# Ledger of designs, part 133: peptides against a protein of PDB entry 6D0Y

Target 1, 225 residues: chain A of PDB entry 6D0Y
Amino acid sequence: ETEDHLESLICKVGEKSACSLESNLEGLAGVLEADLPNYKSKILRLLCTVARLLPEKLTIYTTLVGLLNARNYNFGGEFVEAMIRQLKESLKANNYNEAVYLVRFLSDLVNCHVIAAPSMVAMFENFVSVTQEEDVPQVRRDWYVYAFLSSLPWVGKELYEKKDAEMDRIFANTESYLKRRQKTHVPMLQVWTADKPHPQEEYLDCLWAQIQKLKKDRWQERHIL

## One batch from the design tools (peptide; made by RFdiffusion4, then SolubleMPNN)

Design b2_p22_1_s3 (from b2_p22_1, 15 letters changed)
Fold by OpenDDE base, seed 2:
Structure b2_p22_1_s3 (fold): chain B 225 residues (1-225), chain A 22 residues (1-22)
Amino acid sequence: as target 1 above (225 residues)
Amino acid sequence: SMEEEIRLQMIKLHQELLKELS
């Protein structure tokens, strides 16, 4: 495979095909695996790019990474490292929407057996710990809470199944912060454009309520908006 | 919302694809 061909294959996965998506993903995983000796760096970069730029295909690409990681190769770890680097870069560049997509992506990699649940819990602990930072803008604290909460639809079930006590502590800390924070309109956090069910509530409070409802529903996905 | 619907669709897809990860 050429680099350009790999890019095409990766970018177009999930599009209409005569074959099932599952079979296409398995096939692509095989192709990519075979090309790792020659194009590992390129493949890593491409996957990071599509993870960042094509959030609508999040599940497709997390699955792809999971399939690659399952092929007796430490590809998942290398990919995660690359994603973490990208996350850091996004944060430094104040690309908070990109950053949250990356966090969601990483979250879903737990379901794909690429990232261990305890590792994700640790990440979220680090995020929520930002709420305890002194002399920092509230927007910083708010964003990390947002990143945490926004990722739970993807990984909350798994994390509570594996690390319920730790997750409860994170939730308690989150709730405590939300109660004491100043209520301020933060456009940076308003990723969704659709009307929210509780327009009278501040955005993070609304999100918190939604997540609490999901948790109450045992993380069974249903329409909220 | 449309955004939520898309998210749910992706989650459903994930459930279907998880069988491939065994």
Scores: peptide ipSAE 0.021, ipTM 0.530, DockQ to the pose 0.042
Fold by OpenDDE base, seed 4:
Structure b2_p22_1_s3 (fold): chain B 225 residues (1-225), chain A 22 residues (1-22)
Amino acid sequence: as target 1 above (225 residues)
Amino acid sequence: SMEEEIRLQMIKLHQELLKELS
C-alpha cells in the first residue's frame, strides 16, 4: 500500500459500502497490520489525524485501533502515546475543541481494550486535580471537570466496574468542587431545556446532574448528553 | 443544540481567558 492509499482507506472507512462496517474494519485492520512494518509512523499519524478531525467517526476509529491493537500488541500503546502527546499539544495551544475530542477518543479506547481502566482513571484524577490548582482561573478548572464529565458517557460504565472506589473519590471531589465553585449564571452558560418546569441551569451543574442520572441508570444512556 | 452552543461558548471563554493570561 502507498501512503496515499492508506490515507484513503482510513478516511473512507465507515462510508457507504456493500459490506458491513465490521467487515470493513476487520479488512482495514488487516491491511494496516500488514503495512505497519513499512508505514507504522504514517498509520499512527493518520489515525491520530482522523481521531482529531473526524469526531463523528469516533467509535469507528476507536474500534479500528482496538482491532489493530489486538493484531499488533504494541500498536495500541504507541497510538495512545501519540494521542497523549497530541492532547498535550492541543492543550498547550488552547485548542480545547480538539482536546475534548481526544479525551473522548481515549475514553472510548478503554472499551476497545486499548487503554486500561486504571490508566484512564489516573487521567481523570489528573483532570479533576486541576480543581485544586491555585492561582488559576475557574474556567480552567471548569473545563477539566467538563472534559472529565463529558467523557463519562463513553467510559463511565467500564471505569466503575473496574475502579469503583477510585471513581467514587473522583466524583466526590468533583461534587465538592461544583458545590464550592462560583456559579456564573451567565446566560451564555445556562442550559435551556424544553421542559418548562425545569429551570435554567448552569452548564456544569446540568452536566453533573445528567451524569449523576446516567450513573444511577447504570451508565445506560437513554438520551444524548 | 443549546447545550452544544453553551459548551462551545464555555470552551471559547476558556481559550480567551488563557490567551489573556499567556
Scores: peptide ipSAE 0.021, ipTM 0.451, DockQ to the pose 0.076
Fold by OpenDDE base, seed 1:
Structure b2_p22_1_s3 (fold): chain B 225 residues (1-225), chain A 22 residues (1-22)
Amino acid sequence: as target 1 above (225 residues)
Amino acid sequence: SMEEEIRLQMIKLHQELLKELS
């Protein structure tokens, strides 16, 4: 396959077809696997690009990556490394909306068996641990809490099923931080465009309330969105 | 081994994010 053809195939997956989405994804995974020896770098870049620019197709592309990882055992690790590099670039460019999309994408990769649940729990433990650091701006503490909470609609169910005790600890630490933090409205944190049930509340408090409700509703997203 | 590698990547991600948010 040519680079242009690969780009076309990746960008168009999920569009109307005579075949099922599952069949199309399996077919595309096979094509990409065959072309990895010649176009691995291009494929990695393309997948990172659609991950950050097409959030509406998040579950389609995480599934594709999951299928590729199943075919090529090392691909998942290489892709995650590429995603981390892209996340760094997004943060350097102050594109925090893109950054949160990438974190959500990584979160959903747990559901696609690319990232292990314990690894994602460790990531979120590290995020929330920032709230306990000294001499750190609150905006950074708030961002890590936001990145954690805003990703739970995609992975909270899986993490609680496998690591409930660890997740409860993370939640307790998060709640403690939210109670003691200064109340502010930071624009970079207000990237969730879903309907806010409590617009009078500070944004993180509102998000916390939504996540608590989602948890109570057994992580069924239809109760929030 | 893959799980451990990914876990290490997550730790590395945290460290890099701290630098970028400074």
Scores: peptide ipSAE 0.019, ipTM 0.518, DockQ to the pose 0.030
Fold by OpenDDE base, seed 3:
Structure b2_p22_1_s3 (fold): chain B 225 residues (1-225), chain A 22 residues (1-22)
Amino acid sequence: as target 1 above (225 residues)
Amino acid sequence: SMEEEIRLQMIKLHQELLKELS
């Protein structure tokens, strides 16, 4: 496959087809596996790009990465490393929406057995620990809490099944922060207000309530976040 | 094979997630 053709294949996976999505994903995984010796860096970049730019296909691409990792046990690690680098770059560039998509993507990779649950817990611990930092803007604290909470629909069930005590601690710290923070509309969060179900409520408080409900429902999705 | 079954289960799980969350 040429690089251009690989781009087309990756970008179009999940589109309407006579074959099942499962079959298409397996087929694509096979193609990509065969091309890794020649196009690994390109494939990594392409997958990172679609993870950022096509959030509507998040689960398709996490599944694809999971399949590739199963075929090539080193690929998943390299991909995660690339994604973490991209996450850092997105944060430095103040691309916070992109950063959230990356965190959600990484979260769902736990379900694909690419990232271990303890590693994701550690990441979320690091995120929530930002709320304890002094001499930082609240908007920074708020974003990391948002990134954590908004990723839980994808990974909360798995993390609580394996690390319930640690997750409870993170939740307690989050709740404590939410109670003591200033409840003003932050510009960074304004882009999300259009899609929140309770526009009259402060966004993080609303999200917290939704996540608490999701947790109470044992992480079975019954409501729109 | 066991590996194939694992992959299929993973894909099925993620299709459900895609439907509900994406």
Scores: peptide ipSAE 0.026, ipTM 0.570, DockQ to the pose 0.025

Design b2_p22_1_s4 (from b2_p22_1, 14 letters changed)
Fold by OpenDDE base, seed 2:
Structure b2_p22_1_s4 (fold): chain B 225 residues (1-225), chain A 22 residues (1-22)
Amino acid sequence: as target 1 above (225 residues)
Amino acid sequence: SEEEKIRKQLIELHEELLKELS
C-alpha cells in the first residue's frame, strides 16, 4: 500500500458500504497491520490526524486502534505516545477544543482495550487535581474539568463499573470546584443528541448537569456525539 | 509492560501540560 492509499482507506472508513462497519474495520486493520513494517510512522500520524480532525468518527477510529493493538501488541503504546505528543502540540497551538478531542479519544480507548480503566481513572484524578492548584489561571482549571467531563459520555460507564469509589471521589471534587469557580457565560455544551432542548446555562455547569443525568441514566444515551 | 508504559504516559500528562496551560 502507498501512503496516499493508506490515507484514503483510513479517512473513508465508516462510509456506506455493502459490508458491515465491523467487517470493514477488520479488513482495514488487516491492511494496516500488513503495512506497519513499512509505514508505521505514517499510520500513527494518520490515525492521530483523524482523531483530531474527525471527532465525529471517534468510535470508529478507536475501534480500529483497538483492533490494531490486538494484532500488534506494541501498537497501543506507540499510538498513545503519538497521541500525547499531538495533544501537547495542539495545546501549544492554543487549540484547546482540539485537545479535548484527543483526550476524549484516549478515553474511548479504554473501551477498546488499549488503555486500562485504572490508568484512565488515574489520569482523570490528575486532571481534576489541577482544580486544587494555587496561583494558576482559572482557564487551566476549567480546561481540565471540561476535558474530564467531556470524555465521560464515552468512558464513564466503564470507569464506574470498575472504579466506582474513585470516580465518586473525582465527581465530588469536580462538584466542589464548580461551586467555587467564577462563572463565565458561554453557550451550552451538549454531550448527547436528544429531542429535549436544554436551557442556556454556564457551559461547565450545563455540562455537569448533563453528565449527572447521564450517570443517573446508567450512562445510556440516545446518540453519542 | 505496554500497559505500564501507557499508564505512565497518561499520569504524567498533566505535569507536561503545565507549561502549556498556565
Scores: peptide ipSAE 0.322, ipTM 0.843, DockQ to the pose 0.028
Fold by OpenDDE base, seed 5:
Structure b2_p22_1_s4 (fold): chain B 225 residues (1-225), chain A 22 residues (1-22)
Amino acid sequence: as target 1 above (225 residues)
Amino acid sequence: SEEEKIRKQLIELHEELLKELS
């Protein structure tokens, strides 16, 4: 396959087809596997690109990465490294939403057998530990908490099944931080409005409430976050 | 192992991210 053709194949996966999505993913994985010797760098870059630009297809592409990792033992580590580099670049460009998309992507890779659950828990422990550091701007603390909470719809169930005690500790630390942090109350970030006694809340508080509800529902989604 | 390599990358990620957010 040419580089341009690879881009087309990767970007269009999951679109309407005569075949099932599963069949299409297996087919694409086979094509990409065959092209890794010649186009590994390009394929890695393309997958990172769709991870940040097509978040609506997150589960499609994590599944694809999982398939590739199963076929090529070294692919997972190389991909994670590429994702970290891309994540740094996104942050340098102040693309914090893209950065969160990449964290979500890494999180969902736990479900695709690319990343072990204990490794993801360790990462989130480190994220939330930033809230306890001194001389760190609140914006950094908020971002780490947001990245953690924003990823739980995809990986929370798996992490609690395997590391419930550690996850409870992370949740307790998160709750403590959210209670003591300074509220910004920027109108455009106030996305939670409900009847009394639930006033309009800042986005991070709103997200926390949604995650608590999701946890209470045993991680069975009843609405899209 | 490959798993350990990935684990190491993820654990070190927060340090890199903190630097970039500064």
Scores: peptide ipSAE 0.365, ipTM 0.849, DockQ to the pose 0.028
Fold by OpenDDE base, seed 4:
Structure b2_p22_1_s4 (fold): chain B 225 residues (1-225), chain A 22 residues (1-22)
Amino acid sequence: as target 1 above (225 residues)
Amino acid sequence: SEEEKIRKQLIELHEELLKELS
């Protein structure tokens, strides 16, 4: 496959088809697997690109990555590395929404057996631990908390099933921070909307309430936003 | 292992992200 063709295939996966999405993903995974020897870097870049630019298709592409990882043992690690690089680039460019998309993507990779749940928990522990550090601007603390909470709709269920005690600790720390922080809206952050509307609140408090509700509902929701 | 590699990457991420957010 040519690079252009690969781009087309990757970008169009999940679109209307006579075949099931699962079948299409398997097919695409096969194509990409065959092309990895020649186009691995391009494929990695393309997947990172769609991860940040097509967040609406997050689960499609995480599934694809999962399939590729199953076919190519090294792919997962290489992809995560690429994602981290992309995440850094997004942050450098002050593309914080894209950065969150990438964190969400990484989070959902837990469900796709690319990232182990304990590893994700460890990452989130580190994220939330920033709130306890001295001489750290609140905006950064807020971002880490936001990135964490904003990812839970995709991975919270799995993490609590595997690491409930650790997650409870993270939640406690998060709650503590939210109670202490100066409540200020940050324009770069967007509030996650739920099926049931919540009163207008400070963005992190609102998100926290939504996540608490989601947790209370055992992480069951109609759809992933 | 790949899992360990990924774990390491994710664990070290926050330090790097902290720098990038500065």
Scores: peptide ipSAE 0.364, ipTM 0.849, DockQ to the pose 0.029; fails the geometry check
Fold by OpenDDE base, seed 1:
Structure b2_p22_1_s4 (fold): chain B 225 residues (1-225), chain A 22 residues (1-22)
Amino acid sequence: as target 1 above (225 residues)
Amino acid sequence: SEEEKIRKQLIELHEELLKELS
C-alpha cells in the first residue's frame, strides 16, 4: 500500500458499507499489519492525527488500535508513545480542546486492552492532585479536573470495577475541590424566561452533576441523555 | 504571560503524568 492509500483507508473507515463495521475494522487491521514493516511511522502518525481531528470516531479508532495491538504486541506501546508526543505538541500549541480529545482517546484504550486500568487510575490521580497545587492559576486546576471528568463516560465503568477504592478517593478529592473553587458567573450565558433571567450552571459543576448521575446509573450513558 | 505560564506547567506535568502509560 502507498502512504496516500493508507491515509484514505484510515480516514474513511466507518463509512457506509455492505459489511459490518467490525468486519471492516478487522480487514483494515490486516492491511495495516502487513504494511507496518514499511510504513509503521506513517501509520502511527495517521492514527494520532485522526484521534486528534476526528473525535467523533473515537471508538472506531481505539478499536482499530486494539486490534493492531493484538496482532503486534509492540504496537500499543509505540502508539501510546506517539500519542504522548502529540499531546505535548497540542499543549505547546495551546490547543487544550485537542488535548482533551487525546486524553479521552487514551482513556478508551483501556477498554481495548492497550492501556492497563491501574495506569489510567494513576494518571487520573495525578490529574486531580493538581487541585492541591499552590500558587497556580485556577484555570490549570480546572482543566485537569475537566480532562478527568470528561473522560469518565468512556472509562469510568472499567476503572471502578478494577480500582473502586482508588476511584472513590479521586472522586472525594474532586468533590472537595469543586466545593471550594471560585465560581464564575457569566451574565451573557443565562436562560431567559418570561419572568426573569436565570444564570446557567457553571460548566464544571454541570459536568460533575452529569458524571455523578452516570455513576449512579452504573455508567450507562443512555440514562444521562 | 499567564497563558504561557499555564502552557508550560501543563506540558511539564503531562510529561510526568504520562510516564505511567509508557
Scores: peptide ipSAE 0.044, ipTM 0.679, DockQ to the pose 0.048; fails the geometry check

Design b2_p22_2_s2 (from b2_p22_2, 10 letters changed)
Fold by OpenDDE base, seed 2:
Structure b2_p22_2_s2 (fold): chain B 225 residues (1-225), chain A 22 residues (1-22)
Amino acid sequence: as target 1 above (225 residues)
Amino acid sequence: MEEEIKKLKEKMDEILKEIDEL
């Protein structure tokens, strides 16, 4: 297949078709696998690009990468490395909106068996450890907490099933930080409930409360937009 | 959660079964 054809297939996956999404993804994974010997770099770049540019298809592309990874090819690792590089670049460029999205994407890759749960836990430990940094702006600390908490809807269940003790430690550290930080009121995007944040509650406190509720509900959403 | 995301998650859950079987 031509590079242009591959691009079209990758970009259009998940669109309306006569076949199920599962069938389409499996089919595409097969096509991509077959073309990896000749077009690995192109496919890698394409997947990285669409993953970043099409956030509405997050689960589609994480699943696709998962399917590719399950086919006994190390491509998943290369993809993760590329995404991590992009995350680092985003952080360096202070593009925090992209960065948090990438963290969510990586989080969902855990569900797809592309990233091991311990690795994601380690990443979150690193994020929460920023709260312990001295002589840094609170906004930096807040962002890493936000990145952690806002990613849990995608991976919290998996991480607590496999690494509950470590997650509890991270939660404790997060809670401790939230109690100490200066409160600000910033709007929050909720990803698991239809309810809006309470105007009287600080946005990270609100997020924390929502995550606690989600945890209590075994990571199952009650209200969906 | 947006309805679209919900639908995608549900579909993903189904696909994950395939991954587990591979």
Scores: peptide ipSAE 0.008, ipTM 0.403, DockQ to the pose 0.031
Fold by OpenDDE base, seed 5:
Formats: C-alpha cells, structure tokens, sequence
Structure b2_p22_2_s2 (fold): chain B 225 residues (1-225), chain A 22 residues (1-22)
C-alpha cells in the first residue's frame, strides 16, 4: 500500500494542483527523501520507469531527481548508474528510440546538477568516436552523431561554458564525419522533404545546421525558430 | 528551435521505429 502510494505520487507530479509545480516538486522530494531508508530500491525503480515511459515529463523528472540529489547525493549517483545501465541495454537491443531519449534525459541532468559537465563531455566523446569504427553500418555511426547533436539544445550552453576546448574538438570530428559519410544510400533518413527552411536536406545535415546556428547564437533558442 | 527539434524528433522516431522492425 505504501509502495502504491509512492507510485501514485511520482506518476501524478506535474498534474493540475492548487499548488505550484515548484512547490509540488519540493514536497515530493521531501516525501521521497524521508522514505529512502525503507523504500530506496522501489523509489529508484519507479523514477527510472517514469523517466523512460513519460517523455512528456522529462523536465519534471530531471528537476525532481536534481532536488533529490541535492538532499541525498548517493541516491543521485545510483540513479544515474541505473539510467546508464538502461542506456547500454537499449543500445545492445538496438532500441534506438529509447536510447536517444535517455541521452537527452541524462543531458538535462547536467543542468539539474546531477551529472558533471566533464562526464557528459566524455560520453559525447565516446559517441562521436563511434564514427571512427570500421566495418560497422553507417546507420550506427549516424545514430550516435544524432544522439549527440540532438541533445545539445538541452546542455550545449553548459558544456561550452565549462569545456569549450573539448567541445570544439568533438564538433570538428562531427563535421569531418558529416562531410565524408554517404548520403545517397540513406534516402529514408531525409527528414525535411518539403518543410522550410531546409527542404529535402538529409536529417543529420539539417540538424547540424540548426546546432551551428544555435551555437552561433550563444545557445539562446529565442534567436532561431 | 524547439519546434524544429520537435519535428525532427518525431520524424526520426518514425525512422528509428522502422529500423527496429527490420
């Protein structure tokens, strides 16, 4: 019964309430913290589950984890470890939809002070290094580049503020790969067929252009559509 | 940016789903 109660609280956070979202998150963090001694494993599993299954609440749950991490650092670490394990499992299973979302979730955890910027940079270095793998399908290389680039709207500002030199290296490697990859053999990955401003552009080229613009605008989204 | 990223994500999700089904 107590476990069901915790599940209900976690699942319903962010829904209509008489209180502000911020107040509700603080309240929930307090409740969860108090229950960690008895229900740590359950809470961990619940948070991992909702993080994966409710992508529409990404920022809500990253914020919640951030609040919990501030209260209990050990829990935050265990949560991140669990999410990384899940990411690895998703990748092994070729579940790229789940995997890319998990990367974005982890990226936003940097803003919530759960993951250190250097750790995220290291992860992205690993992703981009896949482009150098031999005898692997290009779709694999492309996916890791996509996972990197598509997460930058959430974390690019923070990473460049703290690790600009390392990020520039990753960008250079990414650009190099995008120039040499085969585009004609991946027609199904052309995302912008009729949409302005990038009609019929290949999805990674389009994304790269968007990220370059975002970077130029100092990671301020208000300057681009 | 958010709108473009959303659109790209949706389309990419569809593509990735197709890949997973192959």
Amino acid sequence: as target 1 above (225 residues)
Amino acid sequence: MEEEIKKLKEKMDEILKEIDEL
Scores: peptide ipSAE 0.016, ipTM 0.482, DockQ to the pose 0.017
Fold by OpenDDE base, seed 4:
Structure b2_p22_2_s2 (fold): chain B 225 residues (1-225), chain A 22 residues (1-22)
Amino acid sequence: as target 1 above (225 residues)
Amino acid sequence: MEEEIKKLKEKMDEILKEIDEL
């Protein structure tokens, strides 16, 4: 495969086809695996790029990475590292729109068995720990809580199945923070449900309530946005 | 797979330590 051809294949995956999406993803994973010896860096860059630039295909690319990870675990690790680096860069640049998406992407990678549950728990612990930092703007603290909570639809089930005690601690810390923080009507970057928060309800409180409900429903939802 | 997962976890944990600094 040529680099251009690989780019085309990666970018077009999930588009209308005579074959199932699953079949196409498996096929593409096979192609990519075969080409890793020659085009590993290019494939890595391409996947990172499309993962970031095509949020509408989040689950497609997480699934693809999951399939590829099953074939080549080292590549999966390198991909995760690249995405984490990008997350760090986004955070440093205060690009919170990209950052929250990357957190969701990483969260779904847990669901796709690319990232271990304990690692994601550690990430969320780090996020929620920001709420305990001194001399940090509330907007920053709120964002990390938002990033955590808004990612749970993709990973909450898995994390509670494997790390329920740790997750409960994170939830307790989150709840405590939400009770203490100044209530403001800052709009959410994105609501993960079709339902918009009540205009009189604070957005994180609303999200918290939604996540609590989702948790009570054993992380069963109609759709993930 | 367990060893690989462990390795990845360790690597990720190392990377994640830096998030606290952000």
Scores: peptide ipSAE 0.025, ipTM 0.612, DockQ to the pose 0.019; fails the geometry check
Fold by OpenDDE base, seed 3:
Structure b2_p22_2_s2 (fold): chain B 225 residues (1-225), chain A 22 residues (1-22)
Amino acid sequence: as target 1 above (225 residues)
Amino acid sequence: MEEEIKKLKEKMDEILKEIDEL
């Protein structure tokens, strides 16, 4: 049936083809646009599902959503809303692995002109604000900082280009939190990579240092992190 | 960058899982 066909097309996009990925994505976007009047809900569900379950195709699906958003703005908005709902559900269910991935996915949607930079800044402000909450476990505070910092490689450049002052404030708050948080000496929280010898650091401190370096390099990847 | 972030994510996931099981 047509629904099964759509599922196949969406799942297989980005696979080896005689055509360029860009051409294939444009073609698929056209097919999906044409079928939206009849299969909107199905297409929405499929895109949400593959976005969540196929992290290796993150940029493929963010690009696809970007193309669809350009063709049908309402659908793009509905997709974002669905992803935000899913993020909330993941957080409620303590599915932090899915949640952090969804934050990264949403972050990359900023680059695809699906999510406005101010909206993403507001989300990150909300995340970092958790560090200021009293009577919450540190692990929760740490997770939101992690979710923020680990998403910056995908969106930091865009956010600083458009909202540098707000981002600086978020960074200042993050730095303040990292300085005052209780550091554990548990081995699982320490990062030691054999491939690149560096001093053993606490995982958030290590991530912070990497992001600071990335920021210093104007968000240009000079070195593979 | 992505590999290192992946490692950090895995560690975080392990920690959070352990806490949720308590």
Scores: peptide ipSAE 0.020, ipTM 0.487, DockQ to the pose 0.015; fails the geometry check

